# Peptides against a protein of PDB entry 5H65: the designs that were tried, part 180

Target 1, 294 residues: chain A of PDB entry 5H65
Amino acid sequence: QYLERTPLCAILKQKAPQQYRIRAKLRSYKPRRLFQSVKLHCPKCHLLQEVPHEGDLDIIFQDGATKTPDVKLQNTSLYDSKIWTTKNQKGRKVAVHFVKNNGILPLSNECLLLIEGGTLSEICKLSNKFNSVIPVRSGHEDLELLDLSAPFLIQGTIHHYGCKQCSSLRSIQNLNSLVDKTSWIPSSVAEALGIVPLQYVFVMTFTLDDGTGVLEAYLMDSDKFFQIPASEVLMDDDLQKSVDMIMDMFCPPGIKIDAYPWLECFIKSYNVTNGTDNQICYQIFDTTVAEDVI

## One batch from the design tools (peptide; made by RFdiffusion4, then SolubleMPNN)

Design b2_p22_4_s1 (from b2_p22_4, 11 letters changed)
Fold by OpenDDE base, seed 2:
Structure b2_p22_4_s1 (fold): chain B 294 residues (1-294), chain A 22 residues (1-22)
Amino acid sequence: as target 1 above (294 residues)
Amino acid sequence: SRFDGREKRPENPYVPTNVKPL
């Protein structure tokens, strides 16, 4: 839909909700440490969560590794199991379950591994060799997802997380409902296991100035604004560099705002109540960086 | 980088040599 450009001074006087097209300069943004802008968002409850740090994951997997795999849960129609005993750590047992497709083991690049008792280091290395990995534990009657505080699915360098509040976890045998047991689409895996997948998003606050007025606009975007997936940026130095470059282009350090580039974007206003106070807030939407920038 | 401070996965984690498809 086409919107006429509206000056910020006019927008600041109008009631919400409304949509606007603006031309403004990015005076400043938060957070300045861009890794802090990457969050996990639930599409159902809309809560924002921090992306777990390596140290947090280490603790979770270390705890999981203290549990011995249950022999009765090995080698089902769904998966073939192999037990590895460490030479150190008093003979820690790790179970790797290779999920079969119609009773046949897929190629490594199509195979889902269920890992029980593995460390973060072991799991991460396996995720680079095999298509997909799910950290699991032995439940009473079946394997179960280890912990929603950790990824429910790892594919290469991508960690897929689920919402603790909105998910109702189902046992691993529910993967049988998937017709295709080779592609392992994250959304399909999540659905089978009763997981509401979280979405990686860039969360930022932009201070926009068009010379007529100044307003703060909220940015919550997964992959449209930067044309860079928020899901990949934390694990890719080149993507991080690209985001850095884009932000430096919009907000060149060490120069005056008069020399900043003009940004054309869409913003929407909305009402927010905080106690007895009502305020109008703004959010950037349907906006992307220009192709010549990326 | 403004991404400094974010922990990254280990580059060369240990994997058991006997872990492979059956």
Scores: peptide ipSAE 0.039, ipTM 0.459, DockQ to the pose 0.132
Fold by OpenDDE base, seed 4:
Structure b2_p22_4_s1 (fold): chain B 294 residues (1-294), chain A 22 residues (1-22)
Amino acid sequence: as target 1 above (294 residues)
Amino acid sequence: SRFDGREKRPENPYVPTNVKPL
């Protein structure tokens, strides 16, 4: 798309909603601690929540690991079960259920594992070999998702989360509704299990200054702005370094704003009502970091 | 695990990068 460039001073005088192309400097941004910019967003209820920390997950999985897998739920038409007992921890039972495709075990890279009683470390080890993992527990009549506070699906280093508010969980046997039991598309898995998947988003506030005016623009973006998936950045040091470098380039610490680079981006204005107060807010959209110097 | 990228600042954060509309 193309819009004529508009100075911020002109934008600040106009009613919302409108779309603009701007050229401005990033005076400042929030949050400074970039890991805090990564949130989980529900597309239905619009909840923004924090991504669980490793310690939070460890607690959930440690609790789950105290539960003994129900023998009655092992080895169904959907999955083959392998049980092992740890050498310590009073003989903790761990169940790994290998989901079958039409009664046949797929290749490891296409196989979905249902893990029952595994620790975070054990789950991570399995996810390195088997690309798709669901933490589960024994329900009354079927395996169930362990906890929506933990990932409902782990694929490599990507943790897929569901919305507690919007999800109505269904038992694991509902995976039978999936015709293709090899690709394990997160949205398909979520749908089968009654999960509303949360979206990883970068949530930031940019203070933009073009010399004619200053405005705050909201950034909520999953993978377009940085060309880095928000879903992967927390688990990848190189991606984190990249985001850090980008932000330091746009807003270098310890120097004057006159030395900052110019940014060209799209912003849209919109009306927000806060009690009796009406405000015009701005959001960055359809904008990406470019490798070329403009 | 999660890391604070600001604690892992590169030696040279300036890269020929800019922001442009899609």
Scores: peptide ipSAE 0.041, ipTM 0.432, DockQ to the pose 0.077
Fold by OpenDDE base, seed 3:
Structure b2_p22_4_s1 (fold): chain B 294 residues (1-294), chain A 22 residues (1-22)
Amino acid sequence: as target 1 above (294 residues)
Amino acid sequence: SRFDGREKRPENPYVPTNVKPL
C-alpha cells in the first residue's frame, strides 16, 4: 500500500478516522517492562487478558490432581490409558491417555497426550517427550478439558489458551472429528473442542515525535511488527533478547532523542468516546521492523 | 532483562531493525 508521509502536526489537526504514513522517532514507550506487553486477545469478543503465571497454573493443576480419574472413561476407541500412582502419602493417581490415529498408536512426536491429575511439572515433562498435551478431567460421560484458565493445548513450550467468554466446550470424544490425528494443529483442536483460541499479542503504547508534534500510538500485534511471535517470546530467552535489542535500538537508553533513529510506519486514527468525552486515538498498523537503518 | 518476572524457556533469536511499512 502507498500513502504519502504526513507530519504529525498536520495529523493532530485532522478528524478521525484516517490512515497515515509517518516518519517519527520513538520518544518513549510503555510498558517499559516488556513482559507486561504480552497479552492474550480474543478475536471474537476482543477482550484482552493477562497471560497466566506459572503460579496460577500450579494452583489449577494441583486442584485438578485432587480428583481421581474415572475408570469407566479409560481405554476408548480414541485413546489408550495408563495410570500411575505416586509414591507420596496421598497416592495421587495420574492418568495419561494416548490418542490413537485410526486405532493405531502414533509415534511419540506425533502423539497427543491427555493428562488427568498431573502437576504442572509432570505435564511439562511429558510435553517435552510428547509434543502435544491436553490437560483433562473426568466428566460425567467423557473426558473434558480441565480448565480454560489453563492451556487447552501444550506443544513444546507453547501454551495455547481459549476464551472463557466465547468458547462452548465440547467433550474430548469430539477429537474424533479430526481426520488427521498426528499433526494436532491448535486451531483444529480448538474447533473440535468448541474453543475460541486466544491470540498472543504485543500491546504497547508508543510516544512518537517527528519534531513537528507528538502523539501516542497504540500497538497491538502478534508477530508482524517485531517479526517475533508473541506466542513464543515469554518462553524463549533469545527472542526476549531480540525484542530488548529492538527497543533499545529504537529508544536507546541514556541517549538524547536527537540521536534516535527515524521510524517509518503506518498509523490510523479513530474516535473513542468515554461518557461525554470524545478523544482521537492512534494505532500502528501494517508495520514491521527492518534490518536496514533508515 | 525487561522480561524479568516471567518464566522463560529458550527457542529462537531475532535481529533488531528499523520499522518500515508492510
Scores: peptide ipSAE 0.049, ipTM 0.464, DockQ to the pose 0.153; fails the geometry check
Fold by OpenDDE base, seed 5:
Structure b2_p22_4_s1 (fold): chain B 294 residues (1-294), chain A 22 residues (1-22)
Amino acid sequence: as target 1 above (294 residues)
Amino acid sequence: SRFDGREKRPENPYVPTNVKPL
């Protein structure tokens, strides 16, 4: 789309909602720590959530490991089961269920594992070897997803999360509805299990200054602004490096703002009401990092 | 662990990258 450039001083005087094209410098941004900018967003209820930390996941999987796998739920038409007993004083039982395609076990790179009683470390090791892993527990009549506070699906280093508010969980046998039991597309798995998948997003606040005025603009974007998926950045050092380098280019450490690059962005204004207080806020949209000098 | 990587900050060299509307 095309809009003429509007100075920030003019924008600050106008009512919302409106769309603007601006040319400004990034005076500062929040959060400064990259990992804090990555959130989970529900496309239905629009709740923003923190990405769970390793410690949170450890607790969930430890709790799951206190339950003994139900022998009656092993070796169904959908999956073949193997059980390990750990060499500890308690003799923890770990069940791994290998999902079959039309009664045949697929190759490891196409196989979905259902893990019952595994630790985070064990699950991560298996997800690196096999295509996909779902943490599960024994339900009354079938295996069920362990906990939506943990990933419902792990593929390599990518953790897929679901919305607790919007999801209505279904038992694992509902995976039978999937025609393709080799690719294990996250959205398809989510649909089969009654999960509303959460989206990884970058959430940042930019303080923009064009010399005529200063305003704060909100950024919420999954993969367009940086041209880097928010879903991958937490687990990829190279992607983290790229985002850090981009932000450091916009806000060079130890350099005065006069030497900062000019950024050209689209922003939209919108009204926010908190009781009797009405505030105009701004959000970046339809904007991307580019190699071209502006 | 892999989760420790999320807190790692690389060195900050200058890269010529700008922002523009799509």
Scores: peptide ipSAE 0.030, ipTM 0.414, DockQ to the pose 0.066

Design b2_p22_4_s2 (from b2_p22_4, 11 letters changed)
Fold by OpenDDE base, seed 1:
Structure b2_p22_4_s2 (fold): chain B 294 residues (1-294), chain A 22 residues (1-22)
Amino acid sequence: as target 1 above (294 residues)
Amino acid sequence: SRFAGRETRPEDPYVPENVEPP
């Protein structure tokens, strides 16, 4: 795709929808804080959600920990179960179910754990050791996903979330449909469990100025613009620093805009109707920061 | 410029048309 450069003043006069190539300076952007720019997006219903905070997860897992694992659901053809009682005052029961591959327990780094009654801390420890963890609860006839407000799958430091609106949860035994019970691809797990996975996205608004005009452009991107996965950035200090550096380079603090670097990018216009008001909005697309910036 | 955005391979838009940015 090739487009001729169009000045912002010309763009601002045109009807939507259209696509443009522009060269502009980033006058400002919102939100300024990186953690505020990372959201969860449903590809089906297009709902945007906040990434749950640690405190939110603590509550969910604490609630789950109040429920006793059902002994009838332990040790199936799909998984082997281990139960223990914590030494805390309440004597909390925790169940870990090790998913088998063809009746055999895989290596720890390839083994999926199903956890009942675990705290966030315990789950994190297990995810670090076994890589793949699903928080579950005892249902009436089978294990079930604990809560879509929590990750349906934790792999290392990555939390995979599902859409509450679009998902139709199935019981854990549906993992049997997976031929390969070692790799635990999030999308495959989601499909087996009837989950529509949410996507991590960067959500930002750029104020662009090329000297002829000023416009705001929306950025929603998962891994292309920064060449950094939104799914990983919140848990990786180096990635966070990289994003911050990029934004500081585009919009350096403490200096005049005349000294700002030029940003070349693609934007598309689109119509938005809000009540009686018609507005033309702009979105950045098919644009990545130069490689040498990262 | 090292700070310039570069064109990437086309991909489907993340936001449908006629919706407001968050």
Scores: peptide ipSAE 0.009, ipTM 0.401, DockQ to the pose 0.071
Fold by OpenDDE base, seed 5:
Structure b2_p22_4_s2 (fold): chain B 294 residues (1-294), chain A 22 residues (1-22)
Amino acid sequence: as target 1 above (294 residues)
Amino acid sequence: SRFAGRETRPEDPYVPENVEPP
């Protein structure tokens, strides 16, 4: 759809909802720190959550590691189990369950590991080797997902999270419903286990100024605006650098706004009701930073 | 990156060279 360019002063006078094409300078943005802008979004209940910090995960896995794996749940038709006893830490027991495909263990790079009693460090090491890891615990009759406050699936450096509000967890044996037990698609794993996956999103507020007016527009985007996945940026220094470079390009530090580049983007207006007060808000949509601008 | 690397110790049960399917 074609939209004519509209000055901000005109937009600020109009009722919502409407869509606009604008040309403006990025006067400022918040939050300034990239890690503060990356959130988890539920597509079902639409709650925004903070991405758990390493310290939070350490606590969860440490608590899980205090529990001894149930011997009765080892070596099923779905998985083969191996047990380790640590030399220190009073002989902590950890279990690794290797999920089989049609009763046969797949190649290491295609094998899903279920980890019981592992630390964050141990889990990360395993994810680098096997590429797919689920933290679990011994339930009453089956293995169960450890905690939705931790990733339900770790693939390489990617942590996949689920919504506590919308998920109805099912036991690990429900992975049997998956036809392909080699690729371990996160959405398929989530569906089998009754998990509603959370989506990584960039959440920022842009203060836009075109010389006729100033407005704040929200950016909520997973991978389109920066052409960088929010799901990968926290674990990749090069991607972080790229985002920082983009933001520095649009809003150069120590330089006057008159020298800032122009940003062309689409924004939509919408109404927000807070009690008796009605406010018009703006959101950036269908906008990508052009490669030739970088 | 957001998470810091961790040192590999010989006593760790999940070192890549020591972890194989049964």
Scores: peptide ipSAE 0.013, ipTM 0.496, DockQ to the pose 0.023
Fold by OpenDDE base, seed 4:
Structure b2_p22_4_s2 (fold): chain B 294 residues (1-294), chain A 22 residues (1-22)
Amino acid sequence: as target 1 above (294 residues)
Amino acid sequence: SRFAGRETRPEDPYVPENVEPP
């Protein structure tokens, strides 16, 4: 099926919900700062959350690092445990549990590490080597996920988060339900642990102008629009620069809108009720930014 | 070259869908 291009002036007069193809210029957008546009979205309860800052994670992991690993929970059929004491004044004990596949330790790049008592720095170092790390704590009878305010899974530089509202956490031994204990797919890990994974999304408001009218359209997208994963952008300077470059190209500073490039995209309208007020809103969908020769 | 927004055609653009407000 093909949607014909509809001018914004016509769209603004129509009832929702509808889908449109448009060609418009990006007059402005908000937020202007990239880090403010990246959010965590729950696909179940639809709450938007801020991505925790490094400082927030430091606090969580520092608190976790004050806890002594329970010796009774070490070396199970699921994992082999290694304990070391740091050389600092506190003599902090750190436990790393290496998850086994059918009783055998996999290769480092395929091995899931459960880290108990690690700092953010230590966890990040280990995640770079093993590519799969879960921060954990000693529970009453089993290891448990440390905190849903922190990543439940770190793979390389990607932090996977879970929804506190929708998740019903299960103990680490539930990883036994996974047949393949080498690939560590985030969704599978989440399911095993009773976690509803949050999705990284770009959340932006675009003010679109085609010369016939102006409307605001929301962008909530994980990886399609920029062809850059929202899950990776905050941890990669080059990706950040790329997004900034794209936005600067759409909205060149100090240049009149007449010189702005055209955005060809789909938008959908929908109804929003705010108290007694009913409003029609618009959202960009199924749109990708691409290089063009104009 | 410059960046431009390009549409990815939906499978069925005429089927109304429920949308979640951001």
Scores: peptide ipSAE 0.013, ipTM 0.403, DockQ to the pose 0.062
Fold by OpenDDE base, seed 2:
Structure b2_p22_4_s2 (fold): chain B 294 residues (1-294), chain A 22 residues (1-22)
Amino acid sequence: as target 1 above (294 residues)
Amino acid sequence: SRFAGRETRPEDPYVPENVEPP
């Protein structure tokens, strides 16, 4: 939709909600560190959560590994099971369940692995060989998702997380409802297991200045602004460098704002109440960095 | 790299209370 360009000074005088097209310079932004801007967002309850780091996952998987896989849950119509015994003194058992498609084991690139009792390191090793893995535990009658604090699905280097508040977990056998047991689309897996998937988002506050006025605009975006998926950036050094380069281009360090490039973007205003204080806030939307910058 | 952004990430103090427009 076409919007005419509006100066910030005019916007600052108007009531919310409204949509605007602006041309402004990025005076500053927060947070300054990229990894601090990557969050998980629930589309249902709108909570923002931190992305778990390796240390967090280690704890979760270590706890899960204290439980022995239940023999009665091995080798069902849905999956074939293989048990490994570690070389440690206790001989920890790790179960890997290979999900079948119509009773047949698919090729490795199409096979979903259910991992029970594995450490983060072991899970990562397996995820490097198989496209899709789900950390699980033995429930009373079926395998269950291990913990929503950990990924419910790992595909390559991408960790898919679910919302603890909005999800109502179902047992692993509910994967039977999937007609296609080869592609393992994250949304389909989530639906089958009663998970509300979280979305990776870049969360930033931009201070915009067009010479007529200054305003702060909130950015919450998954993949449009940078043309880089927030879901992949934490696992890819090159993508991180690209985002940093883009931000440095718009807001070059040690340079005066007069030399900054112009940013054309869309912003929308909205009302926020904080106690007795009513304020107008702004959010960037439907904005993409120019291709020549990417 | 795997876990390239695994540094400690405190809560973002710049996130508004209303995370999305009404």
Scores: peptide ipSAE 0.008, ipTM 0.393, DockQ to the pose 0.351

Design b2_p22_4_s3 (from b2_p22_4, 10 letters changed)
Fold by OpenDDE base, seed 5:
Structure b2_p22_4_s3 (fold): chain B 294 residues (1-294), chain A 22 residues (1-22)
Amino acid sequence: as target 1 above (294 residues)
Amino acid sequence: SRFAGRDKKPENPFVPTNVQPL
């Protein structure tokens, strides 16, 4: 469907919900720091969460590393286990379980590792070598996911998180339900383990000005607006630079708004109720950065 | 324009929404 361009002054007078096409300048945006704009979103309960910091993960994995792997849970039909002791005075026990495909160990690049008692640094080293890693702990009768506050799956530099509210965790042996034990698709792993995967999203507020009016528009997008996955940007300096360059182009620092580029986008209005107060809010949708900017 | 609207497939037309993003 085609939408005609509507000036912001007209939009600001109209009731919600409606859809609009606008032409405006980006006066300002929030947050200014890219890492603050990346959040985790649950598709079921719609909670927005902060992406855990390295320090938070260090604590979780350090606590996990205080637990001794249960010898009774090693070497099952699903996985082969290797155990070693660190050379430090504490002598941490670390277990790595190599998941088999139909009783055969796959190639290293296709092998899922279950790690028990590893530090964040050790886990990251393994994920870079084997691609797919799940942090686990010894349960009563089976291996279990370590903690939903940490990634349930690490693939290369990508951390996959699950929703604590919506997930009903199942033991590691439920990975047996997967027919293909080589590709390790995050959604399939999540489903097998009873995890509702969280989605990385860019969350930003744009202040738009077309000379007739000013409005704030909300942006929540995973990979379409910037043509950059929110799931990858925190771990890739080049992607971060690209987003920063895009934002600097739209809202140049030290330059007056009169020299800013004109932007065309779609916005939708919606009602927000806070007690007895009703407010109309706006969200950017079905919009991408132009190809000549990427 | 530095922002470009994406084309919609005929089976997925533009419809007003009242879904709160937060």
Scores: peptide ipSAE 0.016, ipTM 0.446, DockQ to the pose 0.072
Fold by OpenDDE base, seed 1:
Structure b2_p22_4_s3 (fold): chain B 294 residues (1-294), chain A 22 residues (1-22)
Amino acid sequence: as target 1 above (294 residues)
Amino acid sequence: SRFAGRDKKPENPFVPTNVQPL
């Protein structure tokens, strides 16, 4: 659908909701730090959450490591279990459960590991080797997901998180419902375990100026705007550099705004009510960085 | 333009998102 270009001064006078095509310069943006712009978003309850830092995960896994794996839950039809005792003063026990496909252990790169009592470092090492790891704990009758504050699935460097509010966790034996126990698709794992997956999103505010007016536009996007997955950017230095380069191109430091590039994008207006205050806000939509920039 | 708008099919209505900008 074609939208005619509208100057910002005209947009600022109009009621919401409406859609606009604009041509403007990026005067400024926030947050300036990329890691602050990446959030987790629930598609059901729409809650935005911070991506847990390594320190947060360390605490969760340390707490999990205080629990001893239940011997009664080892070696089921679903998985074969191995137990290690760490050579430290604590004598920590780590259980690794290797999920079988139709009673057969898959190849390492296709095998899902359930890890009980592992540290973040150990889990990350195992995820690199086996590709798919779920942190778990011993429940009463079955293994259970450790904590939704931690990833429910780690695949290489990708951490998959679930919504605490929307998820109704099911025990690990529900993985039996998966016909293929080799591919470990995150959405399928989530569904089997009663998890509502969170989505990585870029969350930014752009201050746009077309010379007629100034407008703040909100960006919430997973992978279309930058053509870079928000799910990967925090763990990939090259992707981070790419985003930084893009932003520097649009809003070059030390240069006057008169020399900034003109940007064309779509924005939509919407109403926000904060107590007694009614405000019109704007959001970028159906916009991507041009291919020649990437 | 360094931002490129994508053509939206008429069949795809937009839904206003009620999220507060940061």
Scores: peptide ipSAE 0.011, ipTM 0.454, DockQ to the pose 0.060
Fold by OpenDDE base, seed 2:
Structure b2_p22_4_s3 (fold): chain B 294 residues (1-294), chain A 22 residues (1-22)
Amino acid sequence: as target 1 above (294 residues)
Amino acid sequence: SRFAGRDKKPENPFVPTNVQPL
């Protein structure tokens, strides 16, 4: 759908909902720090959550490590189990379960590990060496996901999270429903385990000014706006620098707005009700950074 | 332009979100 350019002063007078194409300057944006703009979003309940910090994960995995792996749940048709006893920490037991494909252990780059009683450090080491890791605990009759406050799946440096509100967790044996037990696609794993995956998103507020008016537009985007995945940016210094450079180009520090570049984007208006107050809000959509900026 | 808009297909529904700006 082609939209004609509309000046902000005209938009500000119109009822919502509507879609607009605008040409404006980015007067300012918030939050200013990139790490504060990366959130987890549920596609079902639309809850926004903070990405857990390392300290939060440490606590969860430390608590999980206080539980002894149940010997009865080791070595099933789905996985082969190995148990390690740590020399430190009063002989903590760690179980690693190697998920089999049709009864055969896959190659390390295709293998899913289930880790029980592991620390964050141990889990990270395993995720760097193997394709995929799921933190688990011993349930009554089967292994279960450890905690949705922690990643349900770790692949290299990528942490995949699930929505606590929308997920209806199923036991680990439900991974048997996956025909392909080598690729371990996060969405497939989530579906098998009854998890609603959270999406990494950039969440920002842009103050846009075209000289006729000023409005705030909300940005919530996973990988299209910056052409950088929000899921990867927190773990990649180069991607972080790229986003910072992009924002500095759009909103250069230390210079007047008159020298800022003109930006073309799409915004949509919508109504928000807070008690008795009705407000029209705006959101950026179907907009990407131009190729010459990348 | 530093931002480039992507044209939507006419058949795509417009579904506004109700997430408040920060």
Scores: peptide ipSAE 0.015, ipTM 0.459, DockQ to the pose 0.067
Fold by OpenDDE base, seed 4:
Structure b2_p22_4_s3 (fold): chain B 294 residues (1-294), chain A 22 residues (1-22)
Amino acid sequence: as target 1 above (294 residues)
Amino acid sequence: SRFAGRDKKPENPFVPTNVQPL
């Protein structure tokens, strides 16, 4: 649908909900730091969460590494198990369970590893080699996901998280329900394990000014706005630099707004009720950074 | 434009979604 350009002064007078096409300058934005703008969003309960820091994950995995793998849970029809004993750390035992496809071990790049007792460093090393890793623990009768505060699936450098509120965790043997045990699609893994996957999103507030008015527009987007996946940006220095460069281009430091580039985007208005207060808010939608910027 | 709007199909209805408040 084609939307005619509407000046901000007109938009600010109108009731919500409506959709608009605007041409404005990015006066300012927040958060200023990229890592603060990347969040985890639950599509079900809509809770926004911080992406766990490396230090947080270290604690979780270190705690998990204090637990000894249960011998009774090793070598099932689903997986073959190998145990390593570390030379240090009081002989810490690490179990790696290699998930089989129809009783056969797949190639390394297609193999899902279940890691029990691994540190963050060890898990990351294995994920880079085997592509797919799930951190697990010994439950009472089966392996279980270690902790939803940590990734339920690591693929390369991408950490997939689940919603603690919306998930009803099932034991690892539920991976048997997957017909294809080679592709390890995050959504399929999540479904099998009773996990509601969280989505990486850029969360930013843009202050837009077209000379007729000023409004704040909310940006919540996973991969369309910057054409950069929010799920990858925190682990890729080049992607981080790209986002920073884009934002510096739109809102250059030390320069007056008069010299800022004009931006065309879509915004939608919506009503927000906070107690007795009714507010009209704005959100950017169906907008991307132009290809010449990328 | 540094931001480019994407075309939306006219047949798609505008349905407000529940979004997180600012």
Scores: peptide ipSAE 0.013, ipTM 0.451, DockQ to the pose 0.044; fails the geometry check

